Peptides against a protein of PDB entry 5D63. Designs and how they scored, part 110

Target 1, 292 residues: chain A of PDB entry 5D63
Amino acid sequence: SLRRGIYHIENAGVPSAIDLKDGSSSDGTPIVGWQFTPDTINWHQLWLAEPIPNVADTFTLCNLFSGTYMDLYNGSSEAGTAVNGWQGTAFTTNPHQLWTIKKSSDGTSYKIQNYGSKTFVDLVNGDSSDGAKIAGWTGTWDEGNPHQKWYFNRMSVSSAEAQAAIARNPHIHGTYRGYILDGEYLVLPNATFTQIWKDSGLPGSKWREQIYDCDDFAIAMKAAVGKWGADSWKANGFAIFCGVMLGVNKAGDAAHAYNFTLTKDHADIVFFEPQNGGYLNDIGYDSYMAFY

## One batch from the design tools (peptide; made by RFdiffusion4, then SolubleMPNN)

Design b2_p18_4_s4 (from b2_p18_4, 10 letters changed)
Fold by OpenDDE base, seed 2:
Structure b2_p18_4_s4 (fold): chain B 292 residues (1-292), chain A 18 residues (1-18)
Amino acid sequence: as target 1 above (292 residues)
Amino acid sequence: SEEEIIEEFRKTYYSFLE
């Protein structure tokens, strides 16, 4: 079953993703096929899937950028019915915005069925061009038509998954205590993480003993990422991943505060030094405390 | 425990030289 999370949704037949046109929050904004760039943010193409309690395999899909929801126009079962962005809520009872998402017959891709109409989200004619129509279309769960098959690439982690990644890292002190601040985290590419760091002014900040040292740099980075998240996305119910750690060296005679994020596959953490913008697998300290 | 981590923090804080 599909987990709650933020997904980049890509067609199984052609290199197109489900895109909210211009990222507009207006009701009736077309959802279209659009090209994407791997390992980038793809701003208008991220969708928060929220599972509906007590309704098997059924979700709302909130566009991360606009804060609006995937909506089948008038809930019509007619083939070719428009799929648009529309205002809504995560746990709506409106069947126009409820989507049953299950594995296709190939066992890898998913199909997206409207709960009410029982039609499927379809990249019309498998058109790979930017702006190609996405519509509700008749279909079955078992058919192999790639127009209605979608890969759900997970772009976020739960707090539990982040906790597990930390637990696997060898640079954790025996006294480690972690504090979870949120439930779901968008994981940024390193390039984006670095850009936030640059824009924060930290590269030009002066280290000063105690008054502005390692902990100040690490907290400033955390704050910068938080602000970036708030300023960038209209959807709620998630955070941007950026952790803070306190660590001690092997000799026990030095301590450091630093940041960390998750690797591309979300399986491990990588340390980030906010004083120089470097990524390290071993920062020279074992963490005894983290919050993220 | 929380008590242990607080104590560790106090001890380690005095070595925050970087």
Scores: peptide ipSAE 0.042, ipTM 0.657, DockQ to the pose 0.213
Fold by OpenDDE base, seed 4:
Structure b2_p18_4_s4 (fold): chain B 292 residues (1-292), chain A 18 residues (1-18)
Amino acid sequence: as target 1 above (292 residues)
Amino acid sequence: SEEEIIEEFRKTYYSFLE
């Protein structure tokens, strides 16, 4: 079954993703097919899938940028019915905004069925052009039509997954204590993470003994990422991943504060030095404390 | 223990120059 998380939803037939046009929060904003760039944020194309309790395989899909929800217009079962962004809530009972998402017959892609109408999200005619119509369309779960098959590329991790990634890292001290701050985290590409770092002013910040040293840099980075998240996305119920660690070296005669994020595959952590913007697999310290 | 963590940080941080 599909896990709660943030997804980039890509058509199985053509290189097109489900896009909320212009990222607009207006009710009735068209959801369309649009090109995307791998390993980038793709701002208008991220969707938070929230599972509905006690309704099997059924979700709301909140556009991360606009904070609006995928909505089948009037819940109509007519082929060609518009799929739009519309105001809503994560646990709505409105069938127009409830989507049953299950694996297609190919075992890798998903189909997205409206809970009420039983029609499927369809990239009309498999049109790969920017702005191509996405609509509700008749179909079945077992059909192989790629117009109705979608890859769900997971762009986030749960706190549990992050915890697991930390736990298997070799640079964790035996006294380690971790503190989880949120439940689901959008994991940024390094390029975006670095850009936030640059925009924070940290590259130009002067290290000063005690008054502005490693802990200040690390906390400033965490704060910058938090602010970036708040300023960039209108959806709620997730955070932007950026951890803070305190570590001690092997000799036990030096301590450091630093950041960390997750690797592209979300399986491991990578350390980030906020004093120089470097990414390291080994920062030279074993973490005895983290919060993220 | 928490006390051990705090003490370890204290001992090492005072010598930290990075």
Scores: peptide ipSAE 0.039, ipTM 0.651, DockQ to the pose 0.124
Fold by OpenDDE base, seed 5:
Structure b2_p18_4_s4 (fold): chain B 292 residues (1-292), chain A 18 residues (1-18)
Amino acid sequence: as target 1 above (292 residues)
Amino acid sequence: SEEEIIEEFRKTYYSFLE
């Protein structure tokens, strides 16, 4: 079953992603196929899949940028029916915005079926051009038509997944205690994480004994990421991943506060030094406390 | 344990070098 999370949804046949045109929050905004850039934030192409309680394999899909939901126009079963962004709620009962998402016959891609109409999200004619029509279209679960097959590339982690990544890291102290602040986290590319760091003013901040030292830098970075998240996305129900750690060195005679994020594959953590913007696999400290 | 965590916190409080 598809897990709750933020997904970049890519066509199985051509290098096109499901895109909310211009990221507009207006009702009726077209959802279209659009090119994407790997390892970047594809702003209009991120979708929060929220599972509907007690309805198997059924979700709402909220556009992260606009805060609106994937909507089959009038719930029509007619082939070619527009798929648009529309205002909604995560746990709506409106079948126009309920999507059954299950594996296709190839076992890797998914098909997206409207709960009410039983038609499928279709990249019309497999058109790879920017702005290509995405519509509801007749189909079956077992068909191999790539126009209706989509890869769901997960761009977020659950708190449990983050916890697991931390737990297997070799630089965790035996006394470690982690405090989870949110349930689902968008994981940023390092380039974006670094840009937030740069924009925060931290690169120009002066270390000062006690009054503005390592803990202040680390907390300032987390605050900057939080602010970036709030200012960038209209959807709710997720956070931006940026952790704070307190660590002690091997000798036990020095301590440090620093940040961390997740690697591209979400399997490991990487340490981030907010005083210089460096990423390190070993920051020289073992963490005894984290919050993220 | 919680006690051990608190002890490490104390160490951190007194031994921040950066």
Scores: peptide ipSAE 0.042, ipTM 0.652, DockQ to the pose 0.162
Fold by OpenDDE base, seed 1:
Structure b2_p18_4_s4 (fold): chain B 292 residues (1-292), chain A 18 residues (1-18)
Amino acid sequence: as target 1 above (292 residues)
Amino acid sequence: SEEEIIEEFRKTYYSFLE
């Protein structure tokens, strides 16, 4: 079954993603097919899938940027019914905003069925152009129509997955204790992570003994990422991944504070030095404490 | 152990020089 998380939802037939037009939070904003750039933040094309308790394979889909939800207009079962963004809540009972999401017949892609109407999210005519209509359309779970098949590319990790990635890293001290601050984390591309770092002013910050040293840099980076998240996204229920670590060197006579993020495949961590903006597989310290 | 964690934390308190 589909896990709770943030997804980039891509058509199985053509290189188009489910896009909330202009990222608008207005009720009735069209959801359309739109081109995307892999390994970047596709701002209007990220969706938080929240599973509905006690309703198998059923979710709300919240647009990260607008904070609005995927909504089948009037819940109509007519083919061609508009799918729009609309205000809602994660655990709504409104069947216009409830979507059953299960594997398609190909075993890789998913189909998205409206809970009430039983119609499917359809890229109309498989149109690959920007702004192509996405609508509710008649269909079945077993048919192979690529207009109604979608890849769910997960852009986030759970706290458990992050914890597992940390545990696999060879630069973790035997005394390590991690503190998890949130449940689900959007994982940023390094380019975005670096841009946040640049915009924070940290590149121009001067190291000063004790008063503004490694811990201040690391915490400032964490704060900058947090603020970026709050300023960038209207949806709730997730955080932006940026960890802080305290580490000790091999000799045990020096300590350092630094950041870390996750690799593209979410399986490993990479260290980030906020004093110079560098990414490292080995920062020269073994972490005994982290919070993220 | 918790004691070891506390000890490492203490070390950083005195040795955060980077």
Scores: peptide ipSAE 0.041, ipTM 0.661, DockQ to the pose 0.163; fails the geometry check

Design b2_p18_5_s1 (from b2_p18_5, 9 letters changed)
Fold by OpenDDE base, seed 2:
Structure b2_p18_5_s1 (fold): chain B 292 residues (1-292), chain A 18 residues (1-18)
Amino acid sequence: as target 1 above (292 residues)
Amino acid sequence: SMEEELQRKEEKFFAFMK
């Protein structure tokens, strides 16, 4: 079954993603097919899938940028019915905004069925052009039509997944304690993470003993990422991944504070030195405390 | 496993912010 999370949703037939046109929060904004750039933040193409309790395989889909929800216009079962962004809530009972999402017959892609109408989200004619119509269309779960098959590429991790990634890292001290601050985290590409670091002013900050040293740099980075998240996205219910660690060296006579993020595959962590913007697999310290 | 042990050392702070 599909897990709660943030997804980039790509058509199985052509290189097109589900896009909220112009990222607009207006009711009735068209959802369309649009090109995307791998390994970047595709701003209007990220969707938070929230599972509905006690309704099997059924979700709301919230656009991360606009904070609006995928909505089948009037809940109509007619082929060609518009799919739009519309105001809503994560646990709505409005069947226009409830989507049953299950694996297609190929076992890798998903189909997205409107809960009420039983029609499927369809890239009309498999059109790969920017702005191509996405609509509700008749279909069945076992059909192989690529117009109605979608890859759900996970762009976030749960707190449990982040926890597991930390646990796999060899640079963890025996006294380690971790503190989870949020439940779901958007994982940024390193390029975006670095840009936030640059924009924070940290590259020009002067190290000063105790008054502005390693912990200040690490916390400033965490704060910068938090602010970036708040300023960039209108959806709620997730955070931006940026961890803080306290570590001790092998000799036990020096400590350091630093950041960390997740690798592209979300399986491992990578350390980030906020004093110089470097990414390291080994920062020279074993973490005895983290919060993220 | 070490992974399981480390997981037990994690505290969910957000759960207390309701």
Scores: peptide ipSAE 0.021, ipTM 0.544, DockQ to the pose 0.054
Fold by OpenDDE base, seed 4:
Structure b2_p18_5_s1 (fold): chain B 292 residues (1-292), chain A 18 residues (1-18)
Amino acid sequence: as target 1 above (292 residues)
Amino acid sequence: SMEEELQRKEEKFFAFMK
């Protein structure tokens, strides 16, 4: 079954993603097919899938940017019914905004069925052009029509997954204590993470003994990412991944505070030095404390 | 005690931080 998380949803037939037009939060904003750039933040194309308790394989889909929800207009079962962004809540009972998401017959892609109408999210005619119509359309779960098949590329990790990634890292001290601050984390591409770092002013910040040293840099980076998240996204129920670690070297005669994020495949952590913006697999310290 | 443990960790970091 599909896990709770943030997804980039890509058509199985053509290189087009489900896009909330202009990222607008207005009710009735068209959801359309749009091109995307791999390994980047596709701002209007990220969707938080929230599973509905006690309703198998059924979710709301919240656009991360607008904070609005995927909505089948009037819940109509007519083929060609518009799919739009509309205000809502994560655990709504409105069938216009409830989507049953299960694997298609190919075992890799998913189909997205409206809970009420039983029609499917359809990239009409498989049109790969920007702004192509996405609509509710008749179909069945076993049909092979790529217009109704979607890849769900997971862009986030759960706190448990992050914890597991940390646990697998060899640079964790035996006295390690981790503190989880959130439940689901959008994992940023390094380019975005670096840009936040640049925009924070940290590259121009002066290291000063005790008064502004490693811990200040690391916390400032965490704060910058937090602010970036708050300023960038209208959806709630997730955080932006950026960890802080305190570590000690092997000799036990030096300590450091630094950041970390997750690798592209979400399987490992990579250390980030906020004093110089570097990414390292080995920062020279073993972490005895982290919060993220 | 918990407080002593926390103090120990704080002291370690403070003494050696860069």
Scores: peptide ipSAE 0.036, ipTM 0.613, DockQ to the pose 0.095
Fold by OpenDDE base, seed 1:
Order: structure tokens, then C-alpha cells, then sequence
Structure b2_p18_5_s1 (fold): chain B 292 residues (1-292), chain A 18 residues (1-18)
């Protein structure tokens, strides 16, 4: 019952993630084990899982950076068969690129089985070194071998999840209308979000009455995030989360435009002031309109 | 609830923009 989304996929036995080597889009690029840094963008280690309609628990896995797909070389069932990045499409019928993903026997990790060969994605010998081989290997769903068990850490939210987070926030006006622009959103660490803000030039932008005021700052931030997304990732079918809100103060005599993003646990929103780069739980306004 | 009301006020434009 894995949901569509972007995942960081970590081995259950050692601190190693599934990594597309050098983020290369070339066919046959090795997928390897590699170290990672928690709560950061691990550029070559993010995978969009797209569920295949009418095929239970089966997905394609698209590398976010390269736009290529996890591929079992020649679909071979031989133990040690290379798992590589390869060109593909989200809803391919190529069994080399179809992966059945279900819970392992421990109930927390997943196993990744190739749909055609019925072999499993295996961190060979549980090697924790950078560049360690990941291959198709014989196995069963119920065995406890950590070489074939993977944690799927969700790095994105659906529009519904974002909507729910907004709904839980106390700073929403009774007249609120929200407009959802995309279906799935990569949620950035604040450090990355802030860096995009810095690189946009907004920190040096001058507030000017009407001609470049709060709405211009807020929209410019969203545009900057959008451009960052387009320039950073080759995969399609997702957006980068960055919302715009229009709010009114408690007295009802002032309005403001600002941004918002999601907290680390994806359960709440946090407001972002694009005029100063601040994150706030209370920006002093109740939102009557948002788009994200 | 407020959550339910808010959900009714969210419009999913992504489905119509492709």
C-alpha cells in the first residue's frame, strides 16, 4: 500500500541509500549504495514511485535528478544482475522497470521485487561503502535478510496532505479559498528553501509602495522556487512546494501577501516572509486565499 | 468541522491544467 510519492530509500541494515551514480542520465548508469545526510537534499537519491494502474503494489521508480528509471539489466533473474538507470516512462509495460514494493516481514521496511524476474533489489553483501553494488538477487518476501530490506522515507506530500496541513492551522480566515496547482510536492528543507530565497535576489529587493510590495515578494519567491525545481530536476510529474497566501489581520484593516511551506513531519505549515526570509508560526494574518 | 469546511473550499486546478 505504498503511496505515490518521492522517496529517499535507505537500507534497513546499514546507513546507505539507493543512489544513481553521478546522477547520470545515460542508459546503464549503475545504481549503487551511497552514504546520505539526513534532512538535506540528497540529489541523486530521490525516487518518484508511480503506481501502475490495475497492477497491485507495482511501481516504476524514476530518479528525480536524472529522469531515468530503475531498470533490471535484461530482466535477468540471475543473482548479481545489475540494477541501472535507464530511459523509460512512468507507466511503462517493460517488466525490467516494474517493481513490486511491499512490506517486509518486520512490518516497517519494504522489499523491492522486480515484476518480471521476481528477484529482489539487494545491497550486495550489505556493503556500506560508497559505490557498493546494488543488484537483483534471489529472495523471498518473508525472509529477514537486511540486504533486501529498505526504508521508504517520504520526501513529498500529495495535494490532499498539504490541504490537511493547512486545515489544521489556526491562522486561516473563515472566508478561505485555496487553489491546488499540482498533485505531488517535494518538500524542501528550510535550508534549501532559504538558499533559493537568497539566490533569487529578494534579500536585496527594495519594498516600494504598490509597484513592488508584499504580493510581488511572495510571487517572486514562488517563481524562484518553480525555476529552481525546473533547473534542478529532470523528472516530471511533481512540483516543489511553495505556497502563496493572502491574509487579513485580526482588526480587519490590513492585508498581507506571504509564502508558506510545510514542517519536517508534513503535518503543519509554517509561514515564510519573503521580505526578510523569516519563518514564523504566526505571521499576524489569517489567510483568506492561497495557491500552491 | 473547520477542516471539512476548508477542504470543500480547496479547488484542485492541477487536474484541469494539463
Amino acid sequence: as target 1 above (292 residues)
Amino acid sequence: SMEEELQRKEEKFFAFMK
Scores: peptide ipSAE 0.013, ipTM 0.513, DockQ to the pose 0.056
Fold by OpenDDE base, seed 3:
Structure b2_p18_5_s1 (fold): chain B 292 residues (1-292), chain A 18 residues (1-18)
Amino acid sequence: as target 1 above (292 residues)
Amino acid sequence: SMEEELQRKEEKFFAFMK
């Protein structure tokens, strides 16, 4: 079954993603097919899938940018019915905004069925052009029509997945204690993470003994990421991944505070030095404490 | 204990060495 998380949803037939036009939060904003750039944020194309309790394989889909929800217009079962962004809530009972999402017959892609109408989210005619119509359309779970098949590229991790990634890393001290602050985390591309770092002013900050040293840099980076998240996205129920670690060196005679994020495949962590903006697989310290 | 010793060192690190 599909896990709760943030997804980039890509058509199985053409290189097009489900896009909320202009990221607008207005009711009735068209959801359309649009090109995307790999390894970037794709601002209007991220969707938080929230599973509905006690309703098998059924979700709401909240656009991360607008905070509005995928909505089948009037819940109509007619082929060609518009799919739009519309105000809503994560656990709504409105069948216009409830989507049953299960694997297609190919076992890799998903189909997105409206709970009420039983029609499917369809990239009309498989049109790969920007602004192509996405609509509810008649279909079945077993047919192979790529217009109704979608890859769900996971862009977030749960706190448990983050914890597991940390546990796999060889640079964790035996006395390590981790503190989880949120439940779901959008994992940023390094380019975006670096840009937040640059915009924070940290590149120009002067290291000063005790008064503004490693812990201040690390906490300032986390604060900057948190603020960036709050300022960038209207959806709730997730955070932006940025961890703080305290570590001790192998000799046990020096300590450091630093940041960390996750690799692209979300399987590992990578260390980030907020004093110079560097990414390292080995920062020279073993972490005995983290919060993220 | 090892944990106590580590804590003591850690406190020193951030107090005097970082």
Scores: peptide ipSAE 0.026, ipTM 0.592, DockQ to the pose 0.131; fails the geometry check

Design b2_p18_5_s2 (from b2_p18_5, 10 letters changed)
Fold by OpenDDE base, seed 1:
Formats: sequence, structure tokens, C-alpha cells
Structure b2_p18_5_s2 (fold): chain B 292 residues (1-292), chain A 18 residues (1-18)
Amino acid sequence: as target 1 above (292 residues)
Amino acid sequence: SMEDTIARKEAKFLAFME
């Protein structure tokens, strides 16, 4: 079963992702196939999958950038029906915007079926060109046609997954207490995380005893990431992952405040020093408190 | 130094989390 989360959705046959054209929030904006760059944000190609209560394997798909939803035009079952972005809500009852998503016959990719029409999201003719048509098309769950098979690359973590990643890290103090602020987190590539850090002005900030020291740097970084999220994405129901930690050194005579994010595979945390922009597996402190 | 005292950080962040 597909988990709630943010996904980059890639065709199983060609290196093309489901893209909301120009990231436009206008009703009727085409959803198209488009090339992508691995390990980058791919701005118009991120989709928040929200599971519908009491409807098995069924979701809305909200474009993260535009805040609009994947919509089968007029809910038509005709092959070639346009799939567009359209205004909506996460828990809509509009069958034009409800998608049943289950594993394909190959056990790795998914198929995306419109709940009402029972047609499938199809990269028409398997066209790998930018702007290629994505449409509703007739099909079956067991059919092996790669035009209708999609890999769901999860780009986010739940709060529980983040908590688990923290718990398995060796640099956590026995007195550790964590506070979860959100439910789902987009995990940024380090390059993006670093760019936010640079744009925040923190690289030019001066450490000053108590008045602007480690905790101020760490909070400023979190605030910068939060603002970046709010300014960058129109969708709701998720946050951008950026944690704050307090840690104590091994001798127990010094403390530090710092940030952390998740590794690419989402299994571990990596520490981030907001005073110099460094990523470290060991920052020299054991965390006794975190919020994220 | 980038460091601070345990007491100061604990007190400050506990207040924040309230």
C-alpha cells in the first residue's frame, strides 16, 4: 500500500516524470511528461499523495508547487482524455480527482487509475519528449504496458520515520527528548539545504557571546527553511525537514545548538553546523533535545 | 567558541517549547 507522502513519479519505460506544465495553478493546466534531474528538487514534478479514508488504495495527488490537483478532464473514460491540474481539496469527493494507486504486475512500479472512469494515467505513446501528453487511457491492472507504469520515488518522510532515524543515531544522549512539529516532511538535497543557508545571510553573521550564538544560528536556519518552504510551495499538509538539536559533549562541560537533516535514503540523520554550513556525521555532541 | 553552557541552553529551549 502506498504511504501518504510526497513523490516524484517517473515513467517505468522512459526517463520522464509527471510534470505540471510551468507549475501553473490555472484550472486545466496540462500535466505532461518531462525530463528530470536525479537528486534535485524537480519543482513542478512533486506530488503529495493524500490517502482517502475508507477508500482502499485511493488518493488525491496535489502538485506541490501549484497547490492544484491531478484531474481527469470531465471524468471521461475515453482514451486520450486530458489529465490536468485543477483546483481541489485533499479529501475531495470529486471522482475526477480521485486516483487508485496500486502495484503493477511487475511488483515495483505502480499504476494510477482514475476512481470514476477506471482508466489509467498513460504517457501517450511512451513519448520521452518534454511536454509529451499524459492522458487517461483504457487498461487493466495486470497489463505490462510501460506507458501506464510509474515509479513512485518518495521524497518525504513521516514524523515517525524521522523519529526512527534519530533513534538509531549513535550521537543521541540517554536523556534525549524529541518534539515533533509536523506530520510529513519534504527532505531536501544537501545542495538545496545549503543554498537556503546561503540565502539566509547566516554565512555573514557574526558569533557574539549569548546575544547571537549557537542557538540563534540554529533557530535562524530553521526559520530560513520554513520561510523557503512557505515561499516556494503552494500545497499544504507538509513541512520542510530541518531540525534543531541541543547537545552535550562527552566531557559534559560544554553544550551546543545545531541543525540536522536526513540522509538521501532517509534512514539516518546528518548534522548541520549553521555557523559554517558544514555537514557532519559526528558534530562532537550527543543530543539531549530536538525539535523538528 | 561555538559552544555554550548546558544550563543556559536547556533553560532557553525548554521555555521555547512551552
Scores: peptide ipSAE 0.061, ipTM 0.728, DockQ to the pose 0.420; fails the geometry check
Fold by OpenDDE base, seed 5:
Structure b2_p18_5_s2 (fold): chain B 292 residues (1-292), chain A 18 residues (1-18)
Amino acid sequence: as target 1 above (292 residues)
Amino acid sequence: SMEDTIARKEAKFLAFME
């Protein structure tokens, strides 16, 4: 079953993703098919799936950028009914905004069925052009029509997944203690992470003994990422992944503070040195403390 | 504790310098 998380939702037939047009928060903003670039943010194409308690396989889909929700216009069961962004809440009872999401017949892609109308989110005619219509359309769960099949590419990790990734890393000290600050984390591409670092002013910051040293750099980076998240996204209920670690060297006579993020596959962590913007698989320290 | 963690870091502090 689909887990709570942030997803990039791509059509199974053509290289098109579910896009909230212009990322607009206005009620009735069209949701359309649009091209995407792998390993980028794809700003208007990220959706937070929030599972509805006690309703099997049913979610709201909140556009991360706009903070509005996928909405079947008037809940109509007519083929061709517009799917739009609309104001809502994560645990709404409005069936226009409730979507049953389950595996398609191919076992890899998903179908997205409106809870009320029982119609499916459809890339009309499989049109791969930017701005192509996405609508509610009649269908069945077992139908193989790629117009109604979607890959849910998870762009976030749960705190548990992050914890597991850390635990697998060989550069964790035996005394390690981790502190989880949030429940779900958008994982940024390195390019975006680096850009935040650049924009923070840290590249121009001078190391000064005690007054602005490694811990200040590491915390400043985390603060910058946090602010970036708050300024960039209107949806709630998630954070941007950026960890802080304290580590000790193998000899046990030196310590350092640094950042870390997750690899593309979310299975491992990579260390980030906020004093020079470098990514390292081995930063030369074993972490005895992290918060993220 | 938080104090111990901070103290540990500070006591063994060697930070990267640009």
Scores: peptide ipSAE 0.024, ipTM 0.694, DockQ to the pose 0.086; fails the geometry check
Fold by OpenDDE base, seed 4:
Structure b2_p18_5_s2 (fold): chain B 292 residues (1-292), chain A 18 residues (1-18)
Amino acid sequence: as target 1 above (292 residues)
Amino acid sequence: SMEDTIARKEAKFLAFME
């Protein structure tokens, strides 16, 4: 079953993703096929899938940028019915905004069925052009039509997944205590993470003994990421991943504060030095405390 | 404890002097 999370949803037939046009929050904004760039944010193409309690395999899909929800216009079962962004809530009972998402017959892609109409999200004619129509269309779960098959590329991690990634890292001290601040985290590409760091002013900040040292840099980075998240996305129910760690060296005679994020595959953490913007697999310290 | 954290942090300064 599909896990709660943020997804980039890509057509199985052509290199197009489900895109909320212009990221607009207006009711009735078209959802369209649009090209995407791998390993980038793809701003208008991220969707938070929230599972509906006690309704198997059924979700709302909230556009991260606009904060609006995928909506089948009037819940119509007519082929060609528009799929739009529309205001809503994560746990709505409106069947226009409820989507049953299950694996297709190929076992790798998903189909997205409207809960009420039982029609499927369809990239009309498999059109790969920017702005191509996405509509509700008749279909079946076992049909192999790639117009209705979608890859769900997960762009976030749960707090549990982050915790697991930390736990398996070799640079964790035996006295480690971790504190989880949120439930779901958008994991940024390093390029984006670095850009936030640059824009924060930290590259120009001067290290000063105790008054602005390692912990100040690390906390400032986390604050910058948090602010970036708040300023960039209208959806709620997720955070941007950026951790803070306190660590001690192997000899036990030096300590440091630093950041960390997750690797592209979300399986491991990578350390980030906010004083120089470096990414390291080994920062030279074992973490005894983290919050993220 | 927070004191332990502070103590560990302070240790880094000693290391810089060596």
Scores: peptide ipSAE 0.027, ipTM 0.674, DockQ to the pose 0.068
Fold by OpenDDE base, seed 3:
Structure b2_p18_5_s2 (fold): chain B 292 residues (1-292), chain A 18 residues (1-18)
Amino acid sequence: as target 1 above (292 residues)
Amino acid sequence: SMEDTIARKEAKFLAFME
């Protein structure tokens, strides 16, 4: 079963992703196929999948950028019915915005079926061009048509997944305590993370004894990421991953405050030094406290 | 220095989290 999370949804047949055109929040904005760049944020192509309680394998899909929802126009079962962005809520009962998402016959990709119409999200003609029509189309779960098969690439982690990543890191102190602040986290590419760091002013900030030292840098970075998230996305129900850690050195006579994020595969953490913008697998400290 | 004392950091952040 598909987990709650933020997904980049890519066609199984051609290198196109489900894209909300121009990221517009206007009702009726076309959802289209569009090219994407791996390891980038792909702003208009991120979808928060919210599972509907007590309705098996059924979700709403909220565009992260616009805050609008994937919507089958008039819930029509006619082949070629437009799929658009439309205002909605995460737990709507509107069948136009309810999508049953299950594995396709190939066991890797998913099909996206409208709950009401029973038609499937279809990249019409498998068109790989930018702006290609995505529509509801007749189909079956067993068909192998790649026009209706989609890879759901998870771009977020749950707090539990983050916790697990931390737990398996070798640079965690035996006294470690973690404090979870949110439930679901968009994991940023390092390039984006670094850009936020640059824009925060931290690269020009001066270390000053106690008044603006390591903890201030680390917290400032987290604040900058939080603000970036708030300013960048209209959807709710998620945060941007950026952790703060306190660590102790091997000698036990010095402590440091720093940041951390997750690796691309979300399986591990990587440390980030907000005083110089560096990413490190070993920052020289073992964490005894984190919040994220 | 980028480092600080353990006691100071613990005291500061415990205040945040409690």
Scores: peptide ipSAE 0.062, ipTM 0.729, DockQ to the pose 0.407

